# Ledger of designs, part 26: peptides against a protein of PDB entry 5KEZ

Target 1, 320 residues: chain A of PDB entry 5KEZ
Amino acid sequence: NVAIYNPFRPWWERYQPVSYKLCTRSGNEDEFRNMVTRCNNVGVRIYVDAVINHMCGNAVSAGTSSTCGSYFNPGSRDFPAVPYSGWDFNDGKCKTGSGDIENYNDATQVRDCRLTGLLDLALEKDYVRSKIAEYMNHLIDIGVAGFRLDASKHMWPGDIKAILDKLHNLNSNWFPAGSKPFIYQEVIDLGGEPIKSSDYFGNGRVTEFKYGAKLGTVIRKWNGEKMSYLKNWGEGWGFVPSDRALVFVDNHDNQRGHGAGGASILTFWDARLYKMAVGFMLAHPYGFTRVMSSYRWPRQFQNGNDVNDWVGPPNNNGVI

## One batch from the design tools (peptide; made by RFdiffusion4, then SolubleMPNN)

Design b1_p10_4_s2 (from b1_p10_4, 5 letters changed)
Fold by OpenDDE base, seed 1:
Structure b1_p10_4_s2 (fold): chain B 320 residues (1-320), chain A 10 residues (1-10)
Amino acid sequence: as target 1 above (320 residues)
Amino acid sequence: MVISLKYRLP
């Protein structure tokens, strides 16, 4: 991915790829292989956060400022380490003046335009699909069990399906022959917009962002809500079917006051309430559960916003 | 309109 130095190596640089090389501040490919093997050998499975909707930001300077030293040029859409060129992006398809998503009530913009300047890949092209599939298959062959598909609402469900249809079976050294990768898709659907979580049910599970938002309100006792109202928690609260839901109390975005859920989201900063929410989630039989493991950072609030929301995880790798 | 934070202009 791109190496961002202002601010200094933020967490979100990891979501700005310039290649599909396994070479980042988290480690190199050999280290990753070692981890996957060791984890699989003790029954711990690995699911990769796969960033396949886009490459890096349009405004990032061209050069070799990346975690594996690969050259890239956002201005000319040149990513030779893949390789991608100007033909592999949706620049000509997006009809907004800025080239970015301007109206989330327009599903075509949401899927064909750039997410906050991130160069949007033309996933309708078989070439692009194949390059992504090659990346994911490499991970499958290493021994991962599945994927979180980042920014899924910004991809057409059919394009995702086309990529998934190219995937190998899981590695038979650790999984039964013929096993398929576990897929869950990040789709932010709180209602009121044209893109729905149900559009993606055919590809795998989806994130249910209403879960953390509503649970936070209840645990906080906002608006007179009581825990007794959780009797029909799940589908009874208008959430997606249990067998399609991946549920969580918080994620990396809304932990920082961004993304879906707003101020209701419970985090480790509110330790007691957070433990109550996580405990409830693990005890209640709805959806596939995900528990957050995070870190503290030096929060600095200005006008209600944390100006240090960019701070990445603790890292002793000062070079990569 | 709710989005994930993935990019900020330098």
Scores: peptide ipSAE 0.142, ipTM 0.876, DockQ to the pose 0.744
Fold by OpenDDE base, seed 5:
Parts: sequence; C-alpha cells; structure tokens
Structure b1_p10_4_s2 (fold): chain B 320 residues (1-320), chain A 10 residues (1-10)
Amino acid sequence: as target 1 above (320 residues)
Amino acid sequence: MVISLKYRLP
C-alpha cells in the first residue's frame, strides 16, 4: 500500500493498495506464511481483509513511496506490480463531475464511482477479476480460511461472485478436502439507501451494522429502550437472517465516530457499557460474532470531531 | 451518507 507521512502513517493507508504483494508494515510474505502456519496448527484460522474494490487515492503522488517499494502512478492509473493500467478502472463509467460518489441514492454511482477519491477498479473485466482471484488464491494456498471483502457495497454482487467462482479450495493440510473459503462482505446498510445487504447474500455473509447501532441505543437506555426489548433480538429487530449476519459491537470506523451507528456505537472508551454489549453479543446466538481488538489514541475533539481519528496502532517510528 | 474512512488528502 501507499506510505503516507502526513499525517504520519495513518491507519487508512493500509486500505490504499498499489500491489497485491504480501509486503506491508505488518511484515513480509515469509513472516505471513509463518504466522498462518502457526495459527492453523493450533486451530486459529486467519481471515484476510481483502481490499479489492479499489487501488490508492487518485491524488497520491506517483513514485515508490509504498510499503514494498513498488512503483505506482495514480494519475495515469499505472500499477505495474499487478499490473493494472488505465483500462482497468471505472473512470469512463462514472458520470459525476468529480469522479467520486456524490449521491448514495444512486446505486450506479456507489459502485462505479470513486469512494472518496480511491481509484475504482473495473471489476466487470475478466482480467481484473483474475488478478484479484490470483491474489486471493495465493492467500488460500498459504492457508488462510477466508476473507473479509472490504467495501463490498461498492462492488456489483455479480462481479464479486465471478471472483469467488475462481477461488481454490482451502489448503488440505489444515482443512477438509473440498472446503471453500469463508466469505463475509462489508456492506453498510442501515436502510434508506438503494443498496441492500440482501443483494450480497449469494456471495456469503454480510456485516449487520444495525446490530451495533441498535444495541448501543438499548444499552445506553436511549429513547426509553430496555434490555427486555431484546427478547426478539435478531430477525425480530429487522436484521438480516442469522445465517447471513456477521455481527459486532463496533469496528474501526464507527469507533472513531464515523460510519454507521453514530453516537450510539459503544466502544472501549465506554468500558462498562461496552463490556455489557460484548457480553450480550457473545451470549446471544444471532449471527456470526466478531470481537474488536483496538488501542487507545490521543483523541482531540474540535467542533465535535476527533482530529486524531487517523492515528494507527502503536508503533516505533512507523514500524509496527 | 455513511462511508468508511479510507482516504485523506496529504
């Protein structure tokens, strides 16, 4: 991914890829292989956060300022380490003046335009699908158990399916022969927008962002809500079917006051309430659960916004 | 509008 130095190595640089090389601030490919092997050997499975909707931001300077030193040029859409070129992006399909998503009520913009300037991959192209599949298959062959598909609402479900259809079975050294990768898709659907979580059920599980938002409201006792109202928690609250749901109290976005849920989201900053919410989530059978592991950062609020929401995990001068 | 944070201008 790109290396950003202003601000200094923010967490979100990781979501701006310039190649599919396993070479980041977390380590190199050999170190990754070692980790996957050690984890698998004790029954801990690895699921990769796969960033396949886009490459880096369009405004990032060209050069070799990346975690593995790979050259890239956002201006010309040149990512030779893949390789991608200008033919592999949706610039010509997006009809907005900025090239970015401007209206989230327009599903075509949401899927064909750039997410906040991130260069949008042309996932309709078999070439692009194949390059992504090669990346994911390499990980599968290493021994990962599945994937979180980042920014899934910004990809056409059929394009995702086409990629998934190219995937290998899981590594038989650790998984039963014929096993398929576990897929869960990040789709922010709180209602009110045209793209629905149900559009993606055919590809795997989806994130249920209503879960954390509603649970936060209940635990906070907002609007007179009571714990007893959770008797029909899950589908009874309008959530997706349990077998399609991945549930969580918070994620890295809404933990920072952004994304789905707003102020209702409980985080480790509200320790007591957070423990109640996480405890409830783990005790209740609805959905596939995900527990957040995060860190403290020096929050600094200006006009209600944390100006340090970019701060990544603890590091030593950029080295994790 | 609900979006993930993935990009900031340098």
Scores: peptide ipSAE 0.172, ipTM 0.884, DockQ to the pose 0.734
Fold by OpenDDE base, seed 4:
Structure b1_p10_4_s2 (fold): chain B 320 residues (1-320), chain A 10 residues (1-10)
Amino acid sequence: as target 1 above (320 residues)
Amino acid sequence: MVISLKYRLP
């Protein structure tokens, strides 16, 4: 991915890929292989956050400022380490004046235009699908158990399906023969927009952002909410089917005041209430649970926004 | 509009 130094190595640079090389702030491919092996050997499975909707931002300077030194040129859509070129992006397909998503009530814009300037891959192309599948299959061969598909809302479900259909079975050294990768898709659906979580059920599980938002409201006792109302928690609250849900109290975005859930989202900053929420989540059978492990950073709020929301995890001069 | 934070100008 791109290496950004102003601010100094923000967490979000990881979501701006320039190659599919396993060479990042977390280590190189050999180190990753070693980690996956050691984890698998003790029954801990690895799920990779796969960024396959886009490459880096259109405004990032061309050059070799990347975690593995790969050259890239956003202006010309040149990512030779893949390789991608101008034919592999949706520039001509997106019809907005800016090239960015301007209206989230237009599903075509949401899927064909750039997410906040991130170069949008032409996932309709078999070439692009195959390059992504190659990347994911490499990870499968290393021994990962599955994937979080980042920004799935911004991809056509059929394109995702086409990629998934190219995936190998899991590594038989650790998984039963014929095992398929575990897939969960980041889809922000709080209602009110045309893209629905149900559009993606055919590909795997989806994130249920209503979970953290609603649970936060209840635990905070907002709007007269009571714990007794949780009697029909899950589908009874309008959430997706349990077997399609990945649930969580918070994630990295809404922990920083971004994304879905707003002020209702509980985080480790409110330790007591957060523990209550996480405890409830783990005790309740609805959905597949994800527990957040995060870190403190020096928050500085200006006009309701944390100007230090870019701060990544504890690191040694940028290396995690 | 609900978005995730993935991009800022360098």
Scores: peptide ipSAE 0.167, ipTM 0.885, DockQ to the pose 0.766
Fold by OpenDDE base, seed 2:
Structure b1_p10_4_s2 (fold): chain B 320 residues (1-320), chain A 10 residues (1-10)
Amino acid sequence: as target 1 above (320 residues)
Amino acid sequence: MVISLKYRLP
């Protein structure tokens, strides 16, 4: 991914890829392979956060300022480490003046235009699908158990399916022969927009963002809500079917006051209420549960926004 | 709209 130095190595640089090399601030490919092996040997399975909707931001300077030193040029859409070129992006398909998503009520913009300036990959092309599948298959062959598909809302479900159909079975050294990778898709659907979580059920599980939002409201006792109302928690509250849901109290975005859920989202900053919410989630039989492991950072609010929301995990001069 | 912070300008 791109290496950003202003601000100094933000967490979100990881979501701006310039190659599919397993070479980041977390380590190189050999170190990753070693970690996967050690984890699998003790029954801990690895799921990769796969960024396959886009490459880096269009405004990032060209050069070799990346975690593995790979050259890239956003201006010319040149990513030779893949390789991608101008033919592999949706620049000509997006019809907005800016090239960015301007209207989230237009499903075609949401899927064909750039998410906040991130160069949008042409996932309709078999070449692009194959490059992504090769990346994911390399991870499968190393021994990962599955994937979180980042920004799935911004990809056509059929394009995702086409990629998934190219995937290998899991590594038989640790998984039963014929096992398929576990897939869950980040789809933000709180209602009111044309793209629905149900559009993605055919590909795997989806993130249920209503879960954390509604649970936060109940635990905070907002709007007169009571814990007793959680008796029919899950599908009874209008959530997606349990077998399609991945549930969580918070994620890295809404922990920073962004993403989906608003002010209702509970985080470790409100420790007592957060423990109640996480405890309830783990005890109640709805969805596949995900528990957040995070860190404190020096929050600095200006005009209601944390100007330090970019701060990544604890590090020593950029080394994690 | 509140969305993921995947991109910020320096």
Scores: peptide ipSAE 0.170, ipTM 0.883, DockQ to the pose 0.699

Design b1_p10_4_s3 (from b1_p10_4, 5 letters changed)
Fold by OpenDDE base, seed 5:
Structure b1_p10_4_s3 (fold): chain B 320 residues (1-320), chain A 10 residues (1-10)
Amino acid sequence: as target 1 above (320 residues)
Amino acid sequence: AVISIKYRLP
């Protein structure tokens, strides 16, 4: 991915890929293989956060300022380490003046335009699908158990399916022969917009962001909500079917006051209430549960916004 | 719309 130095190595630089090399601040490919092997050997499975909707931001300077030193040129859409070129992006498909998503009530913009400047991959192209599948298959062959598909809301479900149909069976050294990768898709659907979580049910599980938002409201006793109202928690609250839901109290975005959920989202900053929410989530049978592991950072609020929401995990001058 | 944070201009 790109190396961002202003602010200094923010967490979100990881979501701006320039290659599919397993070479980042977390380590190199050999180290990753080692980790996956050690984890699998003790029954801990690895699920990769796969960033396949886009490459890096269009405004990032060209060069070799990346975690693996790979050259890239956002201006010319040149990512030779893949390789991608201008033909592999949706620039000509997006009809907005800025090239970015401007109207989230327009599903076509949401899928075909850039997410806040991130170069949007042309996932309708078999070439692009194949390059992504090769990346994911490499991970499968290493021994990962599945994937979180980042920014799935911004990809056409059919394109995702086409990629998934290219995936190998899981590594038989650790998984039964014929096992398929576990797929969960990040889709922010709180209602009111045209893109629905149900659009993606055919590809795997989806994130249910209503879960954390509503649970936070209940635990906080907002709007007269009571714990007793959780009797029909899950589908009874309008959530997706349990077998399609991946649920969580918070994630890295809404922990920082962004993403779905707003102020209702409980985080480790609200320790007691957070423990209650996580405890409830783990005790309740609805959905596939995900527990957040995060870190404290020096929050600095200005006009209600944390100006340090970019701060990544603890590091020593950029070295994790 | 509420979106994830993946990009900020320097």
Scores: peptide ipSAE 0.298, ipTM 0.901, DockQ to the pose 0.752
Fold by OpenDDE base, seed 3:
Structure b1_p10_4_s3 (fold): chain B 320 residues (1-320), chain A 10 residues (1-10)
Amino acid sequence: as target 1 above (320 residues)
Amino acid sequence: AVISIKYRLP
């Protein structure tokens, strides 16, 4: 991915890829392979956050400022380490003046235009699908158990399906023969927009952002809500079917006041209430559970916004 | 519109 130095190595640089090389702030491919092996050998499975909707931002400077030193040029859509070129992006497909998503009530824009300047991959092309599948299959062959698909609402479900259909079975050294990768898709659907979580049920599980948002209001006792109201928690509260839901109290976005849930989201900053929420989630049978492991950062609020919401995990000069 | 943050907000 791109190496950003202003601000200094933010967490979100990880979501701006310039190659599919396993060479990042966390280590190189050999170190990753070693970790996966050691984890699998003790029954700990690895699920990769796969960024496949886009490459880096269109405004990032061309050059070799990346975690593995690969050259890239956003301006010319040149990513030779893949390789991608101008033919592999949706620049001509997106009809907005800016090239960015301008109207989230237009599903076509949401999927064909750039998410906040991030160069949008032409996932309708078999070439692009194959390059992504090769990346994911390499990870499968290393021994990962599945994937989180980042920014899934910005991809056509059929394009995702086409990629998934190219995937290998899991590595038989650790998984039963014929095992398929576990897939969950990040789809932010709180209602009111045309793209629905149900559009993606055919590909795997989806994130249920209503879960953390609603649980937060209950635990905080907002609007007179009571724990007793959780008697029909899950589908009874309008959430997606349990077998399609990946649930969580918070994630990296909404613990920073972004994404879905707003002020209701409970985080480690409110330790007591957070423990109650996480404990409830783990005890309740609804959905597939995900527990957040995060870190403290020097929050500085200006006009209600944390100007340091970019701060990444503890590191040594950018290396984790 | 609710989105994931992947760059420095203006």
Scores: peptide ipSAE 0.309, ipTM 0.901, DockQ to the pose 0.623
Fold by OpenDDE base, seed 4:
Structure b1_p10_4_s3 (fold): chain B 320 residues (1-320), chain A 10 residues (1-10)
Amino acid sequence: as target 1 above (320 residues)
Amino acid sequence: AVISIKYRLP
């Protein structure tokens, strides 16, 4: 991915890929292989956050400022380490004046235009699908158990399916023969927009952002909410079917005051209430649970926004 | 619209 130095190595640089090389702030491919092996050997499975909707931002300077030193040129859509070129992006498909998503009520824009300037891959192309599948299959062959598909809302479900259909079975050294990768898709659906979580059920589980938002409201005792109302928690609250849900109290976005959930989202900053929420989540059978492991950073609020929301995990000069 | 944080200009 791109290496950003202003601000200094923000967490979100990870979501701006320039190659599919396993060489990042966390280590190189050999180190990753070693980690996966050690984890699998003790029954801990690895799920990769796969960024496959886009490459880096269109405004990032060309050059070799990347975690693996690969050259890239956003202006010319040149990512030779993949390789991608101008034909592999949706520049001509997106019909907005800016090239960015301008109207989230237009599903076509949401899926064909750039997410905040991120170069949008032409996932309709078999070439692009195959390059992504190769990346994911490499990880599967290393021994990962599955994937979080980043920005799934911004991809056509059929394109995702086409990629998934190219995936290998899981590594038989650790998984039963014929096992399929576990897939969960990041889809922000709080209602009111045309793209629905149900559009993605055919590909695997989806993130249920209503979960953390509603649970936060209840635990905070907002709007007269009572714990007794949780009696029909899950589908009874309008959430997706349990077997399609990945649930969580918070994630990296809404922990920073962004993404879905608003002010109701509980985080480690409110330790007591957070423990209550996480405890309830783990005790309740609805959905597949995900527990957040985060860190403190020097928050500085200006006009209600944390200007340091970019701060990544504890690191040694950018290396974690 | 609710979006994740993935890109900021320097």
Scores: peptide ipSAE 0.266, ipTM 0.899, DockQ to the pose 0.739
Fold by OpenDDE base, seed 1:
Structure b1_p10_4_s3 (fold): chain B 320 residues (1-320), chain A 10 residues (1-10)
Amino acid sequence: as target 1 above (320 residues)
Amino acid sequence: AVISIKYRLP
């Protein structure tokens, strides 16, 4: 991915790829392979956060400032390490003046335009689908069990399906023959917008962001809400079907005050309430549960916003 | 709209 130095190596640089090389601040491919093997051997499975909707920001300077030293040029849409070129992006498909998503009530903009400047891949093209599938298949062959598909609401469900149809079965050294990768898709659907979580049910599970948002309000006792109201928690609260839901109390976005849920989201910063929420989630039979492991950073609030929300995970490897 | 943060605009 792109190496960002202002601010200094933020967490979100990981979501600005310039290649599909397994070479980041988290380690190199050999180290990753070693980890996957060791984990699988003790029954711990690995699911990869796959960034396949886009490449890096259009405003990033061209060069070799990336975690594995690969050259890239956002201005010319040149990513030779893949390779991608100008033919592989949705520049001509997006009809907004800026080239970015301007109206989230327009589904075509949401899927065909750039998410906050991130170069949007033309996933309708078989070439692009194949390059992504090759990346994911490499991971499958290493021994991963599945994927989180980042920014899924910004991809057409049919394009995702086309990619998934190209995937190998899981590695038979650790998984039953014929096993398929576990797929869950990040779709932020709080209602009121045209893109729905249900659009993606055919591809796998989806993130249910209403879960953490509503649970937070209840545990915080906002608006007179009571724990007893959780009797029909799940589908009874208007959430997606249990067998399609991946649920969580917080994620990396809303832990930092962004994304879905706003101030209602409980995090480790509110330790007691957070433990209550996580405990409830694990005890209640709804959805596939995800528990977050995060880190502290030097929060600094200005005008209600943490100006240090960019701070990445602890890392002393500044070279990569 | 609610979005995932992947880029900080200058």
Scores: peptide ipSAE 0.225, ipTM 0.889, DockQ to the pose 0.698

Design b1_p10_4_s4 (from b1_p10_4, 6 letters changed)
Fold by OpenDDE base, seed 5:
Structure b1_p10_4_s4 (fold): chain B 320 residues (1-320), chain A 10 residues (1-10)
Amino acid sequence: as target 1 above (320 residues)
Amino acid sequence: AVISIKYALP
């Protein structure tokens, strides 16, 4: 991914890829392979956060300022380490003046335009699908168990399916022969917008962001909400079917005040309420549960916003 | 709209 130095190595640089090389601040490919093997050998499975909707931001300077030193040029859409070129992006398909998503009530913009400047891949192209599948298959062959598909809301479900149809079975050294990768898709659907979680049910599970948002409201006793109202928690609250739901109290976005849920989201900053919410989630049978492991950072609120929301995990002068 | 922010906002 790109190496960003202003601000200094923010967490979100991880979501601005310039190649599909397994070479980041977390380690190189050999180290990753070693970790996956060690984890699998003790029954711990690895699910990769796969960033396949986009490459890096269009405003990032061209050069070799990346975690593996690969050259890239956002301005010319040149990512030779893949390789991608200008033909592999949706620049000509997006009809907004800025090239960015401007209207989230237009599903075509949401999927064909750039998410906050991130260069949007032309996932309708078999070439692009194949390059992504090769990346994911490499991970599968290493021994990962599945994937979180980042920014799935911004991809056409059919394009995702076409990629998934190219995937290998899981590595038979650790998984039963014929096993398929576990897929869960990040889709933010709180209602009121054209893109729905149900659009993605055919590809695997989806993130149910209503879960954390509503649970936070209940635990905080906002709007007269009571714990007794959780008697029909799950589908009874309008959530997706349990067998399609990936549920969580918070994630890396909304613990920073962004993403779905707003101020209702409970995080480790509110330790007591957070433990109550996580405890409830783990005790209740609805959905597939995900528990957050995060870190503290020096929050600085200005006009209600944390100006340090970019801060990444603890590091030694950029080295994790 | 509520979105994931993977890029610094201007």
Scores: peptide ipSAE 0.344, ipTM 0.905, DockQ to the pose 0.662
Fold by OpenDDE base, seed 1:
Structure b1_p10_4_s4 (fold): chain B 320 residues (1-320), chain A 10 residues (1-10)
Amino acid sequence: as target 1 above (320 residues)
Amino acid sequence: AVISIKYALP
C-alpha cells in the first residue's frame, strides 16, 4: 500500500493498495505464511480483509513511496506491479463532474465513481476480475479460510460474484477437499439509500451495522430504551436474516466516532458497557459474531472531534 | 451518507 507521511503512517493507508504483494507494516509474505501455518495447525483460521474495490487515492504522488517499494502513478492510473493501467478503471464510466461519488441516492454513482478520491477499479472487466482472483487465490493457496470484502457497497454484486466464481477450493492441507472460502461483505445499510444489504446475500454474509448502533442505544439507555426490548433481538428489530448477518459491537471506523453508528457505538473506551454489549452478543443466537481487538491511541478532542483518529496500530518494525 | 474513511479528513 501507499506510505502516507502526513499524517505519519495513518491506519487508513492500509486501505490504499498499489499492488497485491504481501508486504506491509504487518510483515512480509514469508512471515504471513508462517503465521497462517501456525494458526491453522491449532485450529485458528485466517480471514483476510481484501481491498479489491479500488487502488490508492487519486491525489497521492507518483513514485515508490509504498510499503513494498513498488512504483505507482495515480495520475496516469499506472500500477505496474499488478499490472493495471488506465484501461482498468471506471474513469470513463463515472459521469459526475468530479469523478467522485456525489449522490449516494444514485446507486450507479456509488458503484462506478470514486469513493472519496480512491481510484475505482473496472470490475466489469474480466482482466481486472482475474487479477483480483489471482491475488485472493494466492492467499487461499497459502491457507487462509476466507475474506472480508472491503467496500462491497461500492461494487456491483454481480462483479463480486464473478470474482468469487474464480476462487480455488481451500488448501486441502488444512481443510476438507472441496471447501469454499468463507465470505463476508462490508455493506453499510442503515436504510434510506438505494443500495441494500440484500443485494449481496448471494455472495455470502453481510455486515449488519444496525446491530452495534441499536445495541449501543439500548445499553446506554438512550431514548428510554430498555434491555427487555432485546427480547426479539435480530430479525425482530429489522436486521438481515441471521444466516446472512455478520455482527459486531464496533469496528475500526465507528470506534473512531465516524462511519455507521455514530455516538451510540460502544467501544473499549467505555469498558463496563462494552463488556455488557459483547457478552450479550456472544450469548444471543443471532448472526455470525466478530469480536474487536483494537488499541489505544492518544485521543485529542477539538471542537468535539478527535484530531488523532488517524493514528495507526502500534508499530516497532522500523517504519517500513 | 455514512461511509468508511480511507483517507485524511479535510
Scores: peptide ipSAE 0.342, ipTM 0.901, DockQ to the pose 0.608
Fold by OpenDDE base, seed 2:
Parts: sequence; structure tokens; C-alpha cells
Structure b1_p10_4_s4 (fold): chain B 320 residues (1-320), chain A 10 residues (1-10)
Amino acid sequence: as target 1 above (320 residues)
Amino acid sequence: AVISIKYALP
């Protein structure tokens, strides 16, 4: 991914890829392979956060300022380490004046235009699908168990399906022969917009962002809500079917006041209420559960916004 | 709109 130095190595640089090389601030490919092996040998499975909707931001300067030293040029859409070129992006497909998503009530814009300036990959092209599948298959062959598909809301479900159909079975050294990768898709659907979580059920599980938002409201006792109302928690509250749901109290976005859920989201900053929410989630038989492991950072609020929301995990002068 | 912010804005 791109190496950003202003601000200094923010968390979000990881979501701006310039290659599919397994070479980041967390380590190189050999170190990753070693970690996967050690984890699998003790029954801990690895699921990769796969960023396949886009490459880096269009405004990032060209050069070799990346975690693996790969050259890239956002201006010319040149990513030779893949390789991608100008024909592998949706620049011509997106019809907005800016090239960015301008209207989130237009599903076509949401999927064909750039998410906040991130160069949008042409996932309709078999070439692009194959390059992504090669990346994911390399990870499968290393021994990962599955994937979180980042920004799935911004990809056509059929394009995702086409990529998934190219995937290998899981590594038989650790998984039963014929096992398929576990897939869950990040889709923000709180209602009111055209893109629905149900559009993605055919590909695997989806994130249920209503879960953390509603649970936070209840535990905070907002609007007179009571814990007793959680008796029919799950489908009874209008959530997606349990067998399609990936549920969580918070994620890295809404922990920083971003994304879905707003102020209702509970985080480790409110330790007592957060433990109540996580305990309830683990006890109640709805969805596939995900527990957050995060870190503290020096929050600095200005005009209601944390100006340090960019701060990434603890590191030694950029080295993790 | 409610989205994940990856700070790729110009």
C-alpha cells in the first residue's frame, strides 16, 4: 500500500493498495506465511481483509513511496506491480463530473464511481477479476481460511461472485478436502438507500451494522428502550437472517466516529457499557460474532471531530 | 451518506 507521512503512517493507508504483494508495515510474505502456519497449527484460523474494490487515492503522488517499494502512478492509473493500467479502472464508466460518488441514492454511482477519490477498479473485466483471484488464491494456498471483502457495497454482487467462483479450495494441510473459503462482505445498510444487504446474500455473509447501532441505543437507555426488549433480538428486530449475519458491537470506523451507527456505538472508551454489549452479543444466538481488538490513541476533539482519528496501531517510528 | 472513510480525498 501507499506510505503516507502526513499524517504520519495513518491506519487508513492500508486501504490504499498499489500492489497485491504481501509486504506491509506488519511484515513481509515469509513472516506472514510463518504466522499463518503457527496459527493454523493451534486451531486459530486467519481471515484476510481483502481490499479489492479499488487501488490508492487519485491524488497520491506517483513514485515508490509504498510499503514494498513498488512504483505506482495514480494520475496515469499505472500500477505495474499488478499490473494495472488505465483500461482497468471505471473512469469512463462513471458519469459524474468529479469522477467520485456524488449521489448515494444512485446505486450505479455507488458502484462505478470512486469512493472518496479511491481509484475504482473495473471489476466487470475478466482480467481484473483474474488478478484479484490470483491474489486471493495465493493467500488461500498459504493457508488462510477466508476473507472480509472491504467496500463490498461499492462492488456489483455479480462481479464479486465471478471472483469467488475462481477461488481454490482451502489448503488441505489444515482443512478438510473440498473446503471453501469463508466469505463475509462489508455492506453498510441501515436502510433508506438503494443498495441492500440482501443483494449480497448469494456471495456469503454480510455485516449487520444495525446490530451495533441498535444495541448501543438500548444499553445507553436512549429513547426509553429497555434490555427486556432484546428478547426477540435478531430477525425480530428487522436484522438480516442469522445465517447471513456477521455481527459486532463496533469496528475501526465507527470507533472513530466514522461510518454507521453514529453516537450510539459502544466502544472500549465506555468500558462498562461496552463489556455489557459484548457479553450480550456472545450470549445471544444470532449471527456470526466478531469481537474487536483495538488500542488507545490521543484523541483531540475540535468542533466535535477527533483530529487524531488517523492514528494507527502502536508502533516504533512507523515500524510495527 | 454513511460510509467508511479511507481519507483518499484530494
Scores: peptide ipSAE 0.361, ipTM 0.919, DockQ to the pose 0.685
Fold by OpenDDE base, seed 3:
Structure b1_p10_4_s4 (fold): chain B 320 residues (1-320), chain A 10 residues (1-10)
Amino acid sequence: as target 1 above (320 residues)
Amino acid sequence: AVISIKYALP
C-alpha cells in the first residue's frame, strides 16, 4: 500500500493498495506465511481484510513511496506491480463530473465511481477479476481461512461472485478437503439508501451495523430503552437473518465516529458499558460474532471532530 | 451517506 507521511503513517493507508504483494508495515511475506502456519497449527485461523474494490487515491504522488517499494502512478492509473493500467479502471464508466461518487441515492454511481477519490477497479473485466482471484488464491494457498471483503457496498454483487467462483479450496494441510473460504462482506446498510445488505447474501455473510448502533442505545439507556426489550434481539429488531449476519459492538471506523452508528457506538473508551455489550453479544446466539482489538490514541477534539482519528496502532517509526 | 474513511478528513 501507499506510505503516507502526512499525517504520519495513518491506519487508513492500509486501505490504499498499489500492489497485491504481502509486504507491509506489519512484515514481509515470509513472516506472514510463518505466522499463518504457527496460528493454524494451534487451531487459530486467519481471515484477511481484502481490499479489492479500488487501488490508492487519485491524488497520491507517483513514485515508490509504498510499503513494498513498488512503483505506481495514480495519475496515469499505472500499477505495474499487478499490473494494472488505465484499461482496468472505471474512469470511462463513471459519468459524474468529478469521477467520484456524488449521489449515494444512485446505486450505479455508488458502484462505478470512485469512493472519495480511490481509483475504482473495473471489476466487470475478467482480467481484473483474475488478478484479484490470483491474489486471494495465493493467500488461500498460504493457509488463510477466508476473507473480509472491504467496501463491498461499492462492488456489484455479481462481480464479487465471479471472483469468488475462481477461488481455490482451502489448504488441505489444515482444512478438510473441499473446504471453501469463509466470506463476509462489509456493507453499511442502515436503511435509506438504494444498496441493500440483502443484495450480497448470495456471496456470504454481511456486516450488520444496526447491531452495535442499537445495542449501544439499549446499554446506554437512551430514549428509555431497557434490557428487557432485547427479548426479540436479532431479526425481531429488523436485522438481517442470523445466518447472514456478522455482528460486532464496534469497528475501526465507528469507534472513531466514522461510518455507521454515531454516538451510540460503545467502545473501549467506555470500558464498563463496552464490556457489558461485548459480553451480551458473545452470550446471544444471533449472528457470527467479531470482537474488536484496538488501542488508545491521543484524541483531540476540535469542533466536535477528533483531529487525531488517523492515528494507527503503536509503532516504531511506522513499523508495527 | 455512510462510508468508511480511508483518507485524512478535511
Scores: peptide ipSAE 0.347, ipTM 0.904, DockQ to the pose 0.593

